# Designs tried in a protein design run: peptides against a protein of PDB entry 5Z08. Part 22

Target 1, 168 residues: chain A of PDB entry 5Z08
Amino acid sequence: RQKDEWAKKTSSLMKQLDWFIGEHLGAMLAAEELGGPVVGELMEIDPDDLSAGFNAHGKLKKATSQPDLDRRQRRIDDIWGPQDEQGQAHKRKRGADEALAASAEMRDLIEQLMNKLVEAGGDNSATYVEIPRESAAARFLVRSKVAMFHPNDARRLRLVDFGRDLDD
Target 2, 222 residues: chain B of PDB entry 5Z08
Amino acid sequence: GLPRLIDAIEEASKIPAKRRQTPIKPTIEKLTTHLYTHGASPDSLLRLADLLTLRNHLDQASLAAITRNLYPSSTVSDEVVLRFIGALGHGQLKPTLALQALFLRWLVMVYHLLENPGVLGQVYGVLFDLLDTAAIRPQLCHLLALVTRRKHVRPFRIQAILTLSRQTGGDPNLTGLLRVFKNYYPEIIVGDATKGRASAFKHPDPQWRQHLDEIQQRRSEA

## One batch from the design tools (peptide; aimed at target 1 Q2 A7 R164)

Design b2_p13_1_s3 (made by RFdiffusion4, then SolubleMPNN; from b2_p13_1, 5 letters changed)
Fold by OpenDDE base, seed 3:
Structure b2_p13_1_s3 (fold): chain B 168 residues (1-168), chain C 222 residues (1-222), chain A 13 residues (1-13)
Amino acid sequence: as target 1 above (168 residues)
Amino acid sequence: as target 2 above (222 residues)
Amino acid sequence: RPTKYEALRLAMA
């Protein structure tokens, strides 16, 4: 009984988290990746707004065309480069694609972090995930105090184990 | 000379990598070689601080390579320090946290060359408020360990470190910083937060220190 | 016990 209730609650929470990532957090993370405001400073952003890009102040640029540089945080060049005139339809599609990519990255990162925590069997040294880059997703988890970087290697990330303090 | 290399990199930094007529990597390698051999003057250091801290079209590997070779040939001005401090934390215009960690490490390694070490004491609150940022915490604690004076050790900051130490499961760097605080006020009850291993805040790179000393000695002879 | 991950996979499926 209690296990089944726990399983149902866990499943419900995971569905809600997945929905929240897809509907809200993905767009905000994509905005951050594209040089927009940090998550928590942005209240609401439409995928269409992501396609317009952001100025140096993190404000939405007027509907000038962004170049097809699908390079999330690889180079600052890709964020600040001159926007080539793409039609409005291509812009909206790009904003949606960036939000989807951000959502996928957040889901994958959470998945890896949880898997490593389970596999480590209580060994904190084994709970680190290697991240290919410092993403908006990784920064969000760290800023939210859900994850921590390795003290000597910012490419290694782990979940904060809140459960250990309850069993001791 | 160094100014011409910086000019070329500044111009290249305005242009996306795909639109550059020439690869930037050879110029970065020339710059880093020059910095390793001669160090950077105060004027060059300021220009390099701008290249490192402001958003431009330089890749992260190039920025990291410049930072690793950022040997001052002279003193480090308040303006240079403030550029690096201003680049810390979360924000769209700010460098990556990995690069910020390198900046903090650099500030630790050049602390003895600051024209006015008091400048870091003036921005102590800004530095202290970043302790919850895990990616930069190790180097930040080390810098704070150098900068901390009796005037900075306040009850609210003691409590903030104690709270953060509990939340992080006893981060050794926070324990190390608490020990520095306790040196000014021995009566501080650190509780269970000090039972763990504390960081000794050793010099981050002894080889870098030795090479810096060699560059600094050449200036005293000129 | 399904791992939090298995629960996430099941919820995403």
Scores: peptide ipSAE 0.017, ipTM 0.278, DockQ to the pose 0.076
OpenDDE base, seeds 1, 2, 4, 5: peptide ipSAE 0.014, 0.016, 0.016, 0.015; ipTM 0.277, 0.288, 0.252, 0.290; seeds 1, 2, 5 fail the geometry check

Design b2_p13_1_s4 (made by RFdiffusion4, then SolubleMPNN; from b2_p13_1, 6 letters changed)
Fold by OpenDDE base, seed 5:
Structure b2_p13_1_s4 (fold): chain B 168 residues (1-168), chain C 222 residues (1-222), chain A 13 residues (1-13)
Amino acid sequence: as target 1 above (168 residues)
Amino acid sequence: as target 2 above (222 residues)
Amino acid sequence: RPTFYEGLRLALE
């Protein structure tokens, strides 16, 4: 009974989380990745506003040679480019694409973190996910106190297991 | 008159204090008294802006005294504004950060007298990039609060303020600026940063404002 | 102790 209630509650929360990621968090994370406000500091970023590229220093990044950073930055520049009707439609589409990409990254990261937590079977050392980069998603989870970095390795992220203290 | 006083100070500013034949302090006092009584014309403001912003041999107390009495008798030109903006930041040729804070405070207090308030909007990025400079941050935030329009509220700037707010432990001036940003984009979640104490960006010196209004009123009657 | 889900909920609130 308690397991079933927990499973139902978990499922409901996961659905709510998935909805929140898709409807709100993805756009905010995309904004942060694009040098926008940190998630939790900007609620409703219009995907159209996400499309305008911000560097880490708040400057419009000139195209520097790193292709994936450049792709996000180009998406940013294209979102803030000249406001012709075709440009606006392309900007909106790109903003939406970045929000979708950020949503997917957040979902994937949460899934990995949850899977590692389950697989670790109570070993805290085994709960770490290796993250390829410090993403907006990763930073959000840490700021939210949902995840924490390894104290000696910022490439390792784990969920804060609030539940372990219930079984001890 | 005021031009002759400025001439004397300009010449004295080229010479180290120890090599001056005459003390400059009496001339500075005459200048500040004149400025307090009559204000500065646009031409005089430009010359004084150069004295205040360019590296010279004037002492900091004299520069501060001139700045505190820099009442415009008329409007403030874009050129004058740009002199003060150009003087901001770090560098051996730039005024001290304390003096820069006085310049920013002055710009806040004379904002309504700018010939073209849009000039500050054009240099918005320059001002914004200086927010990390703690010594001038309070006045920068106040000026930015006046200057900010929807076009300036960009995701990167929101993020930059938020990051800086965290790094500073929630500077009330940054919180105040974030509230201004939120007025243009209500959807900006400032999280705990907006729940904190924010600066209200009140007029820095009500007495200075009143005296400025008196000087400005005399011009309208002339 | 707030469960992971409670922490997440608090983060989302």
Scores: peptide ipSAE 0.021, ipTM 0.279, DockQ to the pose 0.053; fails the geometry check
OpenDDE base, seeds 1, 2, 3, 4: peptide ipSAE 0.014, 0.017, 0.014, 0.015; ipTM 0.269, 0.320, 0.264, 0.272; seeds 1, 2, 3, 4 fail the geometry check

Design b2_p13_2 (made by RFdiffusion4)
Pose (drawn by RFdiffusion4):
Structure b2_p13_2 (pose): chain A 102 residues (1-31, 98-168), chain B 214 residues (1-190, 199-222), chain P 13 residues (1-13)
Amino acid sequence: RQKDEWAKKTSSLMKQLDWFIGEHLGAMLAAEALAASAEMRDLIEQLMNKLVEAGGDNSATYVEIPRESAAARFLVRSKVAMFHPNDARRLRLVDFGRDLDD
Amino acid sequence: GLPRLIDAIEEASKIPAKRRQTPIKPTIEKLTTHLYTHGASPDSLLRLADLLTLRNHLDQASLAAITRNLYPSSTVSDEVVLRFIGALGHGQLKPTLALQALFLRWLVMVYHLLENPGVLGQVYGVLFDLLDTAAIRPQLCHLLALVTRRKHVRPFRIQAILTLSRQTGGDPNLTGLLRVFKNYYPEIIVSAFKHPDPQWRQHLDEIQQRRSEA
Amino acid sequence: DPTAREALRAALS
């Protein structure tokens, strides 16, 4: 099957993203850098793992967030995540993976 | 003759205007004239795109003059297209929004000359996420309308464009883009973009006809 | 061919 290529591509891309977060983003978020990288990654991992866990239940895809988390602000500003409209301490990913003809 | 002018504009681009041993306006005019007559080669386009995209000491009037006369001879590379794409939106590295509107207008006018038009499809999200920016929204919509293929019409983008249409009170450029979206998915709840400058289109065609000569 | 969500699930696991 062609499945593990979609796996190989994803494991490869995940590493490239973590490298970007650690080398470039964490430092930008500080204005320590290492702390910002770890929390951004943990948040993205939690966000992505849940979006698929719901499959169809669009309502269950929110993760709890500290009050003034800069990682969530960046992710919302970058249009990768969205706050819940009723309260801003839960967060979901934008669902890039869902496609009508997937 | 053209590369020498670019070499001069590049050097003046590195130092402030008052420290220049010569006014640059006469040299900018020579470049503008040459580009009007002969067009820009693929390589010259790449160098000009760097001068238009990177932060330098060139003034706005000079950059706009260059952009307005950026008629390609032959083709437009991905290297050139991506540099203009990367120049879009807000950020300290990026050019003014006014120049960005000119770049987007230019990409529409030269869309048929791209070596790899699919490259815009590979950055579709970068173009789309910027629709909120009103200063460049009309030009963004026109370019997105040319670039949109079925694979790009995803539910999250459908919802995002509908929300933006409601919040802006109904931007006709947004509804024009939604029309293109509906062509791929008629299930969707319901300006046919014209060429932005016909004289520029005509002048480009004249310059491009030289490619048939050998 | 796998779907995008299946591929993400396999990779994230």

Design b2_p13_2_s1 (made by RFdiffusion4, then SolubleMPNN; from b2_p13_2, 5 letters changed)
Fold by OpenDDE base, seed 1:
Structure b2_p13_2_s1 (fold): chain B 168 residues (1-168), chain C 222 residues (1-222), chain A 13 residues (1-13)
Amino acid sequence: as target 1 above (168 residues)
Amino acid sequence: as target 2 above (222 residues)
Amino acid sequence: KPTRYEALRLALA
C-alpha cells in the first residue's frame, strides 16, 4: 500500500516535472544556452516555491511567478529576433526548436542522473554521470542544489542524495 | 627633429644590443622627451606603431617608455589603430602581454582622437575573443566598454562573458562589461555575476589626459 | 525504504 502510493506520487511528480521542463524550463534553458538570461538566479525558486510547487496533495501549485517568466521569455525572444516579419517567424521557429532541444537535454540528463543513483546501490562514487559539456541544464541543476559536481572533476555530475539527509 | 630620432631608432632596432656601436638609451630618452613636449604627428605615430608592434631588437623598457609617451599631436588614423590591434594575442611574433596591455591602455586614452572610432567596432570580434587572456583583460574590457554598440551585443557573446565570469570567480572587469551589455538589453539576467563588484572603467591616467589635452590645444592654436 | 530515486526509476520505466 505505502509503496504503491509512493510510486503513484513519484509518477505524478515526474509527469509534473516533465510538463514543467516542456512548458517552461526548456525555453529558459535554451535562452541561457543562446546567451540569454541565466535560469534560476531570477527564479528564486524559493526552495519554498520548489517545495511549495507541489501542494500537500501532489498538485503543482502554479508558481505565481509563471506569468513573469513567460513574459520575460517572450521579451527575450522579441529582443534577439530578426526585426523583419519573416525573420520573426524564423526566430520563433528557431526558438521553439531550441526550447525543444533544451527540454530533451534536460530530460535526458535527469534520467541519467536518476538511473546512476539507482544503479549505484548506495555507492556514492558510482552515482556520477559524465557530462560532455557544462550545459545550461547541468548548471541549473547545480544552482538549484539538486545536483553537484565531483569535487575533482567538473565533467562528473551527480544528484544530491537528499534521502540520507531525511534519515538524519 | 622627431623624424631623425625615429630614423636612428629604426636603424638601431635592426641590430642586437650587443652589436650596436652606440647605446640607444640616450636616443630613446630624446625621443620620449620630444614626444612628451610636442606629441607625435600622424606620420610619426605610424612609424612608432611599427617600432612598437613589429618584432625588433629594442628592449622592453624602451618600448614601454615610448608607449607611455605616445601622445598624438593630432588624430589617430585607422592604420595606426589596426597596427596595435594586430599586435594583440599570443604568438612568437607578437609583443609581450605586458606591452599589449599598455597598447590597450593607450587606445582607451586616445579613443576620442580616433579619425574613425568605427574601426574598433569592425574588429570587435578580434578584441572580444581575447577576453580569456588574463594579462590584458582589464584594459581589454575597458576598451570594449567604449566600443560596444547594440550590434555587438549578441547572445553568444553574453554567454561567453557569463561563462568566463564563472571561471574567473567574477572578474570585476567582466562584470563591468556585462553591465555595458545590459544597458543595451536590460533583460539580460546575469544573476550573481552582476551582484559582484564591477569596474567603473575610469580613465586610467588623469595626468596623462591633462597632458594630452595641452598638446592638442597647442595644435589648434597653430 | 526505496530511495526517492527508485520510485523515479519505476515511474520513468
Scores: peptide ipSAE 0.015, ipTM 0.295, DockQ to the pose 0.159
OpenDDE base, seeds 2, 3, 4, 5: peptide ipSAE 0.015, 0.015, 0.015, 0.016; ipTM 0.424, 0.300, 0.440, 0.452; seeds 2, 3, 4, 5 fail the geometry check

Design b2_p13_2_s2 (made by RFdiffusion4, then SolubleMPNN; from b2_p13_2, 5 letters changed)
Fold by OpenDDE base, seed 1:
Structure b2_p13_2_s2 (fold): chain B 168 residues (1-168), chain C 222 residues (1-222), chain A 13 residues (1-13)
Amino acid sequence: as target 1 above (168 residues)
Amino acid sequence: as target 2 above (222 residues)
Amino acid sequence: KPTRYEALRLALE
C-alpha cells in the first residue's frame, strides 16, 4: 500500500516535471544555450520547491505564480530574431526546435541521474553520471541544488540525496 | 629630432644587447623625454608601433617605457591601431602579455583620438576571443566596454561571457562587460554573476590623460 | 530489475 502510494506520487511528480520541462524549462534552457539569459533568476522557482519535487517525500508545492515565461521567451526571440518576416518565422521555428532539443536533453539527463541513484543502492560513489559537457540543463540542476558535481571532476554529476539529509 | 632618435633605436633593435657598441638606454631616455614633451606625430607613431609590436632585440623595460610615453600629438591612424591589435594573443613572435596589457591600456586612453573608432568594431571578434587570456582581460574588457555596439552583442558572446564568468568565479571586468551588454538588451539575465562587484571602467591614468590633453592643445594652437 | 525510471516510464505510459 505505501509503496503503491509512493509510486503513484512519484509518477505524478514525474508527469508534472515532464510538463514543466516541455512547456517552460526547455525554452529557457534553449535560450541559455543560445547565449540568452541564465535560467533560474527568472523563475522564482524556490530551489526548495524544485528540491521538494525530487525528494521522495517532497510535495511539489505548486509554484502558484506561473511566471509569464512565455512572454519573456517571446521577448528574447523577438530581440534575437532576424528583422524580416521570413526571418521571424524561421526564428520561431528554430526556437521551437531548440526548445524541443533542450527539453529532450533535460529529460535524458534527469533520467540518467535518477537511474544512477537507484542503481547505486546507497553508494554515493556510484551515483555519478558522466556528462559530455556542462549543458544549460546540468547548470540548472546544480543552481537549483537538485544536482551537484563531483568535487574533483566537473564531468561527473549526481542528484543530491535529500533522503540522507532527513535521516541525519 | 624624434625621427633621428627612432632611427637610432631601430638600428639598435636589430642587434643583440651584448653586441651593441653603445648602450641604448640613453637613447631610449631621450626618446621618452621627447615623447613626453612633444608627443608623437602619426608617422612617428607608426614607426614606434612597429618597434613595440615586432620582434626585435629591445628589452622589455625599454618597450614598456616607450609605451607609457606614447602620447599622440595628433590623431591615431587605423594602421597604428591594427599594429597593436595584431600584436595581441599567444605566439612566439608576439610581445609579452604584460606589454600587450600596456597596449590595450594605451588604446583605451587614446580611444577618443582614433581617426576611425569603427576600426576597433571591425576587429571586435578578435578582441573578444582573447577574453580567456587572464593577463590582458582587465584592459581588454575596458576596451570592449568602449567599443561594444548593439551589433556586437550576440547570443553566443553573451553565453561566452557567462561561461567565462562562472569559470573565473565572477571576474569584475567580465561583470562590467556584461553590464554594457545589458545596456543594449536589458532583458539579459546574468544570474548571480551580476550580484558581484563590477568594474566601472574608469580612466586608467588621470595624469596621463591630463598630459595628453596638454600635448593635444599645443597642436590646436600651432 | 527495471530501473526506477523505467518503472516510472512504464507507469507513465
Scores: peptide ipSAE 0.014, ipTM 0.280, DockQ to the pose 0.039
OpenDDE base, seeds 2, 3, 4, 5: peptide ipSAE 0.013, 0.013, 0.014, 0.016; ipTM 0.486, 0.277, 0.494, 0.276; seeds 2, 4, 5 fail the geometry check

Design b2_p13_2_s3 (made by RFdiffusion4, then SolubleMPNN; from b2_p13_2, 4 letters changed)
Fold by OpenDDE base, seed 4:
Structure b2_p13_2_s3 (fold): chain B 168 residues (1-168), chain C 222 residues (1-222), chain A 13 residues (1-13)
Amino acid sequence: as target 1 above (168 residues)
Amino acid sequence: as target 2 above (222 residues)
Amino acid sequence: KPTRYEALRAALA
């Protein structure tokens, strides 16, 4: 009975997580990968103000027109700028594809992390998943305190084992 | 005047709220109104800094209200700055992290009024070592962005912030601070840590700034 | 007690 209720609750939580990944988180992660806002932070931060740095008095330096910053600014403008109707449709499609890719990456990463945790049998050293890149998905899990990087290897990610900390 | 209001609050701060004969809230309201209207002199700022930073029986709402109205009418002394810096971090005698965040925000907003801005540079290490404290990190990064000079941008601090950035999943405030570091040493390879969105460190409260400017202007005309 | 993750795996299986 209690095991069945727990299994049902867990199944429900997994379905909710899958839904959340597909409907919301994937798009936000895709936006982060594209250089958009970090997931979970309402950043009213104009990126242009940051690139300028601060003068000796703590005032924003005028952005020296360095061409490489212009490329990122163009990317931000290309991401967020008003595009004509045809450009908007292509952009929406690309955004949807990136959101789907981010959702798939998050699902796969969560699955790998969970599988490694189960397989490790309590050996914390064996719980690490090798990640090909520091993705928005990986960063999100770390920010959420659900996962942690290996202290010496940022290519290794593991789930935080909340179960052990409660029994000590 | 302001000194008499501070006297009354200092005396009340020594007594637990349940043992006070009179409610302190009306006196706090008078204080905050006075501060809003006239600002605080250097001497009053020091006394208020002690009330805000030392353990006493004032409630958190009152302390926050005083901090939000802590307009300097003149300059801010090194002693006042050091009181607020000394109140940062973890410990049983320290103010709450929420109040510490307000202190850091205040220091950002009054940075241009410091008698010696270099004082913050002298305590740079103390500030930098608190970056792991998530609750104060946004305001701390903002203050560090103002305070950072070439002498502070050391290899060990670059590595420390990169490590912390990874551990926090790329906190945008840390990314912002790394960008400040890169302004002093363009050759710093910040890798993927700077690819993310960074904090702009905009002025925390434009209305507060405007009101401060009005208080400061009245001093220059007197 | 099955770890939160064992339950998750069991629910995904």
Scores: peptide ipSAE 0.017, ipTM 0.517, DockQ to the pose 0.170; fails the geometry check
OpenDDE base, seeds 1, 2, 3, 5: peptide ipSAE 0.016, 0.016, 0.016, 0.014; ipTM 0.284, 0.505, 0.323, 0.515; seeds 1, 2, 3, 5 fail the geometry check

Design b2_p13_2_s4 (made by RFdiffusion4, then SolubleMPNN; from b2_p13_2, 5 letters changed)
Fold by OpenDDE base, seed 4:
Structure b2_p13_2_s4 (fold): chain B 168 residues (1-168), chain C 222 residues (1-222), chain A 13 residues (1-13)
Amino acid sequence: as target 1 above (168 residues)
Amino acid sequence: as target 2 above (222 residues)
Amino acid sequence: RPTRYEALRLALK
């Protein structure tokens, strides 16, 4: 009974996770990979606010109008500006492809992390997955405290073992 | 006056809540109302800093309420600053991390009222070494962003933030602090850590700032 | 008790 309820709950959670990855997280991760917002931090941090630095009163120093602001604003405008219908279609397609790629990467990463955790049989040293790059997916899992990097090797990622902390 | 309210709270703070003859809440409410209306003098501010930072029998809600209403009517002394800095980090005798975050937020909001802003620069290392503490990191990075000078931007600290940024999956507060560092040393190769969103370190509470300005203005007219 | 992850592996199969 309890095992079956647990299996059902776990299956339900996995379905919800898969749905969340496909419907929401993939697009957000793709946006992060493209230099957009970091997933999970809804704070609209205007990058321009940080580049200006802070005065002694915690106010943004007005960045002197250096022409490099125009390039960044142009890049934002080039990224978000009204593109012609054909450009919008191509951008939507590219965005969809990037979201699908990010979703696939997240799914694969979660699967690998889970498989390694199961295979390790409680040996934390054996739970590390080698990641080819520090992806938005990997960063998201670390920010969410679901995964952690190896202290000495940022190419090695493992799931946080929440089970140990419950038995203590 | 404010001193009498502080006296009553100090005495109540020595006694466990279950053993108090009189509920402290009405006195806390009177204190917070007084603080909101008039602010705290330097002497009162020091006494309140001790109440907030030293282990006592006051409840977390009361401590948080005092901290949220801790308007200086004047300047903030080095001693007051050091009480709050000393209360940071892990330890059984230290305030909760939630309260520490409020203290850091307060220090950010009153930074312009410090008698000696350099005092925070002197304890820069202590503040910097707490960056791994996730619960206080947002406010800590904001404070460090205000405090950071060229002398503090050292290779080992750059590397420490870069390492911690990777370990945290690119915490935007750390990215923000790295951007502050880069303002002093533009040649700092902040790798992929700066490509993400960074905290703007905006004023934590504009209404609190406005009210503080009103309290400070009344002092300048007196 | 199968670890939370064993049931996940079983649910993904």
Scores: peptide ipSAE 0.021, ipTM 0.429, DockQ to the pose 0.165
OpenDDE base, seeds 1, 2, 3, 5: peptide ipSAE 0.019, 0.020, 0.023, 0.018; ipTM 0.277, 0.384, 0.256, 0.286; seeds 2, 3, 5 fail the geometry check

Design b2_p13_3 (made by RFdiffusion4)
Pose (drawn by RFdiffusion4):
Parts: C-alpha cells; structure tokens; sequence
Structure b2_p13_3 (pose): chain A 102 residues (1-31, 98-168), chain B 214 residues (1-190, 199-222), chain P 13 residues (1-13)
C-alpha cells in the first residue's frame, strides 16, 4: 500500500516543524526561548491529536488553555487555530484535513 | 545594456538617498525606458523582484515605476513568483501594501507566462489567508480566482469566505471568488474579473511576439 | 498528529 509514505511524509514533516519551532519561533515568542518551543509543540500536538479523535463530532475538539497563553494567540493569529466563541480558554484546530472528496 | 542599469540600481539600493554621489531618478528612468522597449529577461526579472521585495533604500515612486514597466520577455519563474508571494501581508520585512497591490495586479497580468502556474496552487493558503487585508483584497480575489482548483475548495475556506463576505457587508470581489468556488461545488449557497489594464496587456503581447522570431 | 498529516497528504493525492 501507499500508506507508510503518507506516514513517512508525516514523520518527516513533523520533525521539520519542530525544528522550525525550536530554532525560529520560540525565540520570537520570548520577545525563555526553550520554554516557548516546548509549550508550542505540546499545544500543537494536543490540538492535532484531538481534531482527528473527534472525526465527525465538531464540538469535542477544544483543548483547555491558560488564560494568557501566547502560543494560542500566535496560532489564532496565524489562522491555524480558533478560540471557542463562548469562551476563549478552549481552542480547536482549523481542520485542514477534512475534505469533501477525501 | 540592461544588466548594467540593474547593477547601478542595485548599488544605489544599498545606500541612503542623500549619500548617493548621483541622483538616481535619471538611472531609474533609463531602466524604465529599456523595460518598456525590450521587456525583462527571466534573469533580469529575478534581480528586479529582489529589488522590489527586499527592504532597501529605494523610494516608493521608483519601485512603482519599475513594477509598472515589468513586461517580461519570455517566461516568469517560480523564483520570481514566490518572492512576490512572500512579500505579501504585514511584517517588517515586507514592502508597502500599495506595492503589494501592484505585485498582485502584475501576477494576474502575467499569469499566462508562468513556467509553472501550479506553483501558485502550492501556496494557495498563503494567498487565501490574506483576504482579510482590505488594501490588497481586490487583487487577491482576482488572482485566487485564476488559481482555484477543486482541491483548494475546502470546507474551512468556504466558511471563512462566507463569514468575511457577511462582515464586510458583501465585498463584490469576495462574491466573485465564491462564484468560482461554486463552479467546483454547486452545493454552496450562491465581479467576473476582467483584465486590470488592457493597454498593458496589449504592450506585453507586442513584446512577447519576438519569441516567434529566430 | 501523524494521522492528521496523513489525511492532509491523502487530500493532496
């Protein structure tokens, strides 16, 4: 099957993203850098793992967030995540993976 | 003759205007005239794109003059297209929004000359996420309308464009893009973009006809 | 996370 290529591509891409977060983004967030990188990654991992865990239930895809988390602000500003409209302490990913003809 | 002019503009581009041993306006005009007559080669286009995209000491009037006369001879590379795409939106590295509107207008006018038009499809999200920026929205919509293929019409983009249409009170450029979306998915709840400058289109055609000569 | 990205690459093809 062609499945593990979609796995190989994802494991390879995941590493490239973590490198970007550590090398470039964490430092930008500081304005320590290492702390910002770890929390951004943990948040993205939690966000992505859940979006698929719901499959169809669009309502269950929110993660609890500290009050003034800069990682969530960045993710929302970059249009990768969205706050819940009723309260801003839960967050969901934008659902890039969902496709009509997928 | 053209590379020499670019070499001069590049050097002047590195130092402030008052420290220049010569006014640059006469040299900018020579470049503008040369580009009007002969077009820009693929390599010259790349160098000009760097001058238009990177932060330098060139003034706005000079950059706009260059952009307006950026008629390609032959083709447009991905290297050139991506530099203009990376110049879009807000940020300290990026050019003014006015120049960005000119770049987007230019990409529409030269869309048929791209060596790899699919490259715009590979950055579709970068173009789309910027629709909120009103200063460049009309030009963004026109370019997105040319670039949209079925694979790009995803539910999250459908919802995002509908929300933006409602919040802006109904931008006709957004509804024009939604029309293109509906062509791929008629299930969707319901300006046919014209060429932005016909004289520029005509002048480009004249310059491009030289490619048939040998 | 890998499952999400697999969906993304499936959509590419």
Amino acid sequence: RQKDEWAKKTSSLMKQLDWFIGEHLGAMLAAEALAASAEMRDLIEQLMNKLVEAGGDNSATYVEIPRESAAARFLVRSKVAMFHPNDARRLRLVDFGRDLDD
Amino acid sequence: GLPRLIDAIEEASKIPAKRRQTPIKPTIEKLTTHLYTHGASPDSLLRLADLLTLRNHLDQASLAAITRNLYPSSTVSDEVVLRFIGALGHGQLKPTLALQALFLRWLVMVYHLLENPGVLGQVYGVLFDLLDTAAIRPQLCHLLALVTRRKHVRPFRIQAILTLSRQTGGDPNLTGLLRVFKNYYPEIIVSAFKHPDPQWRQHLDEIQQRRSEA
Amino acid sequence: AEEFLERLFRAEE

Design b2_p13_3_s1 (made by RFdiffusion4, then SolubleMPNN; from b2_p13_3, 5 letters changed)
Fold by OpenDDE base, seed 3:
Structure b2_p13_3_s1 (fold): chain B 168 residues (1-168), chain C 222 residues (1-222), chain A 13 residues (1-13)
Amino acid sequence: as target 1 above (168 residues)
Amino acid sequence: as target 2 above (222 residues)
Amino acid sequence: MIEYLQRVFRAEE
């Protein structure tokens, strides 16, 4: 009975988390990845606002259309420079794609972290997931005190064991 | 107990070594032994931070010995952190650069025990502006690697590291910090500055960490 | 939001 209630509650919470990731958190994480505000500093980011980009103060810039060049190869000046008007429709699609990608990355990271926690059987040294990069997703989990980096290796992330903290 | 040892050292720190009635070394040894065995409470940490960061008549060897044994028994307050940050840089009233490097190393080793890790993010600019100081740069880059968040990765700071990396012939610690910046902005074109050897920012002292964990565990069981 | 996430992850333990 308690296991079934726990499993139902966990399933319900996971569905709510999945919804929250898809509807809100993914867009906010994508905003953070695009140079926007840190997740938790802004309550609501419209996906349309993701297309506009953010200024040096984390405020929404008006949607200026830069072309589909892989944003990952832009110069520093291109990342933070004034954006020009033309490519709004491609930016909305790209903003949605970035939000979906961020949502998928968050889901995958949570799944890996949970799986490692279960597999470790109480061995804290085995609970670490190797992350290829410090993503907005990883940072969000750490800021939320849900995950912790390995103190010697920022490429290793684990869930915080809340079960131990409740018995203390 | 620890408070009485700190009292004795505080009083001795006001007096030049040649004018002390008793040698301070035995009291420092008792303090460091006590710190090694039991750690320091938040209140004791604050008092010790003042002894380490404020100008007094304690010798550099004693200050270094206290810093090397500065095991927190619990959390580290923002006030303690700010004492150590305030002691960084150049100035006649500031600790030696060698002692500042030990403070930065200590902050790296106790980073996970900070009551508010965000306090270091608030003083990020102060830390970043000290990167030109070669004597503290290794530990400073390590601390910045832990503290850096997206909000800190700004164009002017990227350019500052790139410029300093060129001026230093590609310091591995700066290359390591640039890699941390690039993790937040993969699009940062760092040119040849990232092709060099980067520091991995490994824990400075694994034995110190293990001993810290033992001190922390004994308090959770009490 | 952070409290909600903490509750979600604490409830799974």
Scores: peptide ipSAE 0.023, ipTM 0.259, DockQ to the pose 0.112
OpenDDE base, seeds 1, 2, 4, 5: peptide ipSAE 0.022, 0.021, 0.021, 0.021; ipTM 0.273, 0.253, 0.225, 0.232; seeds 2, 5 fail the geometry check

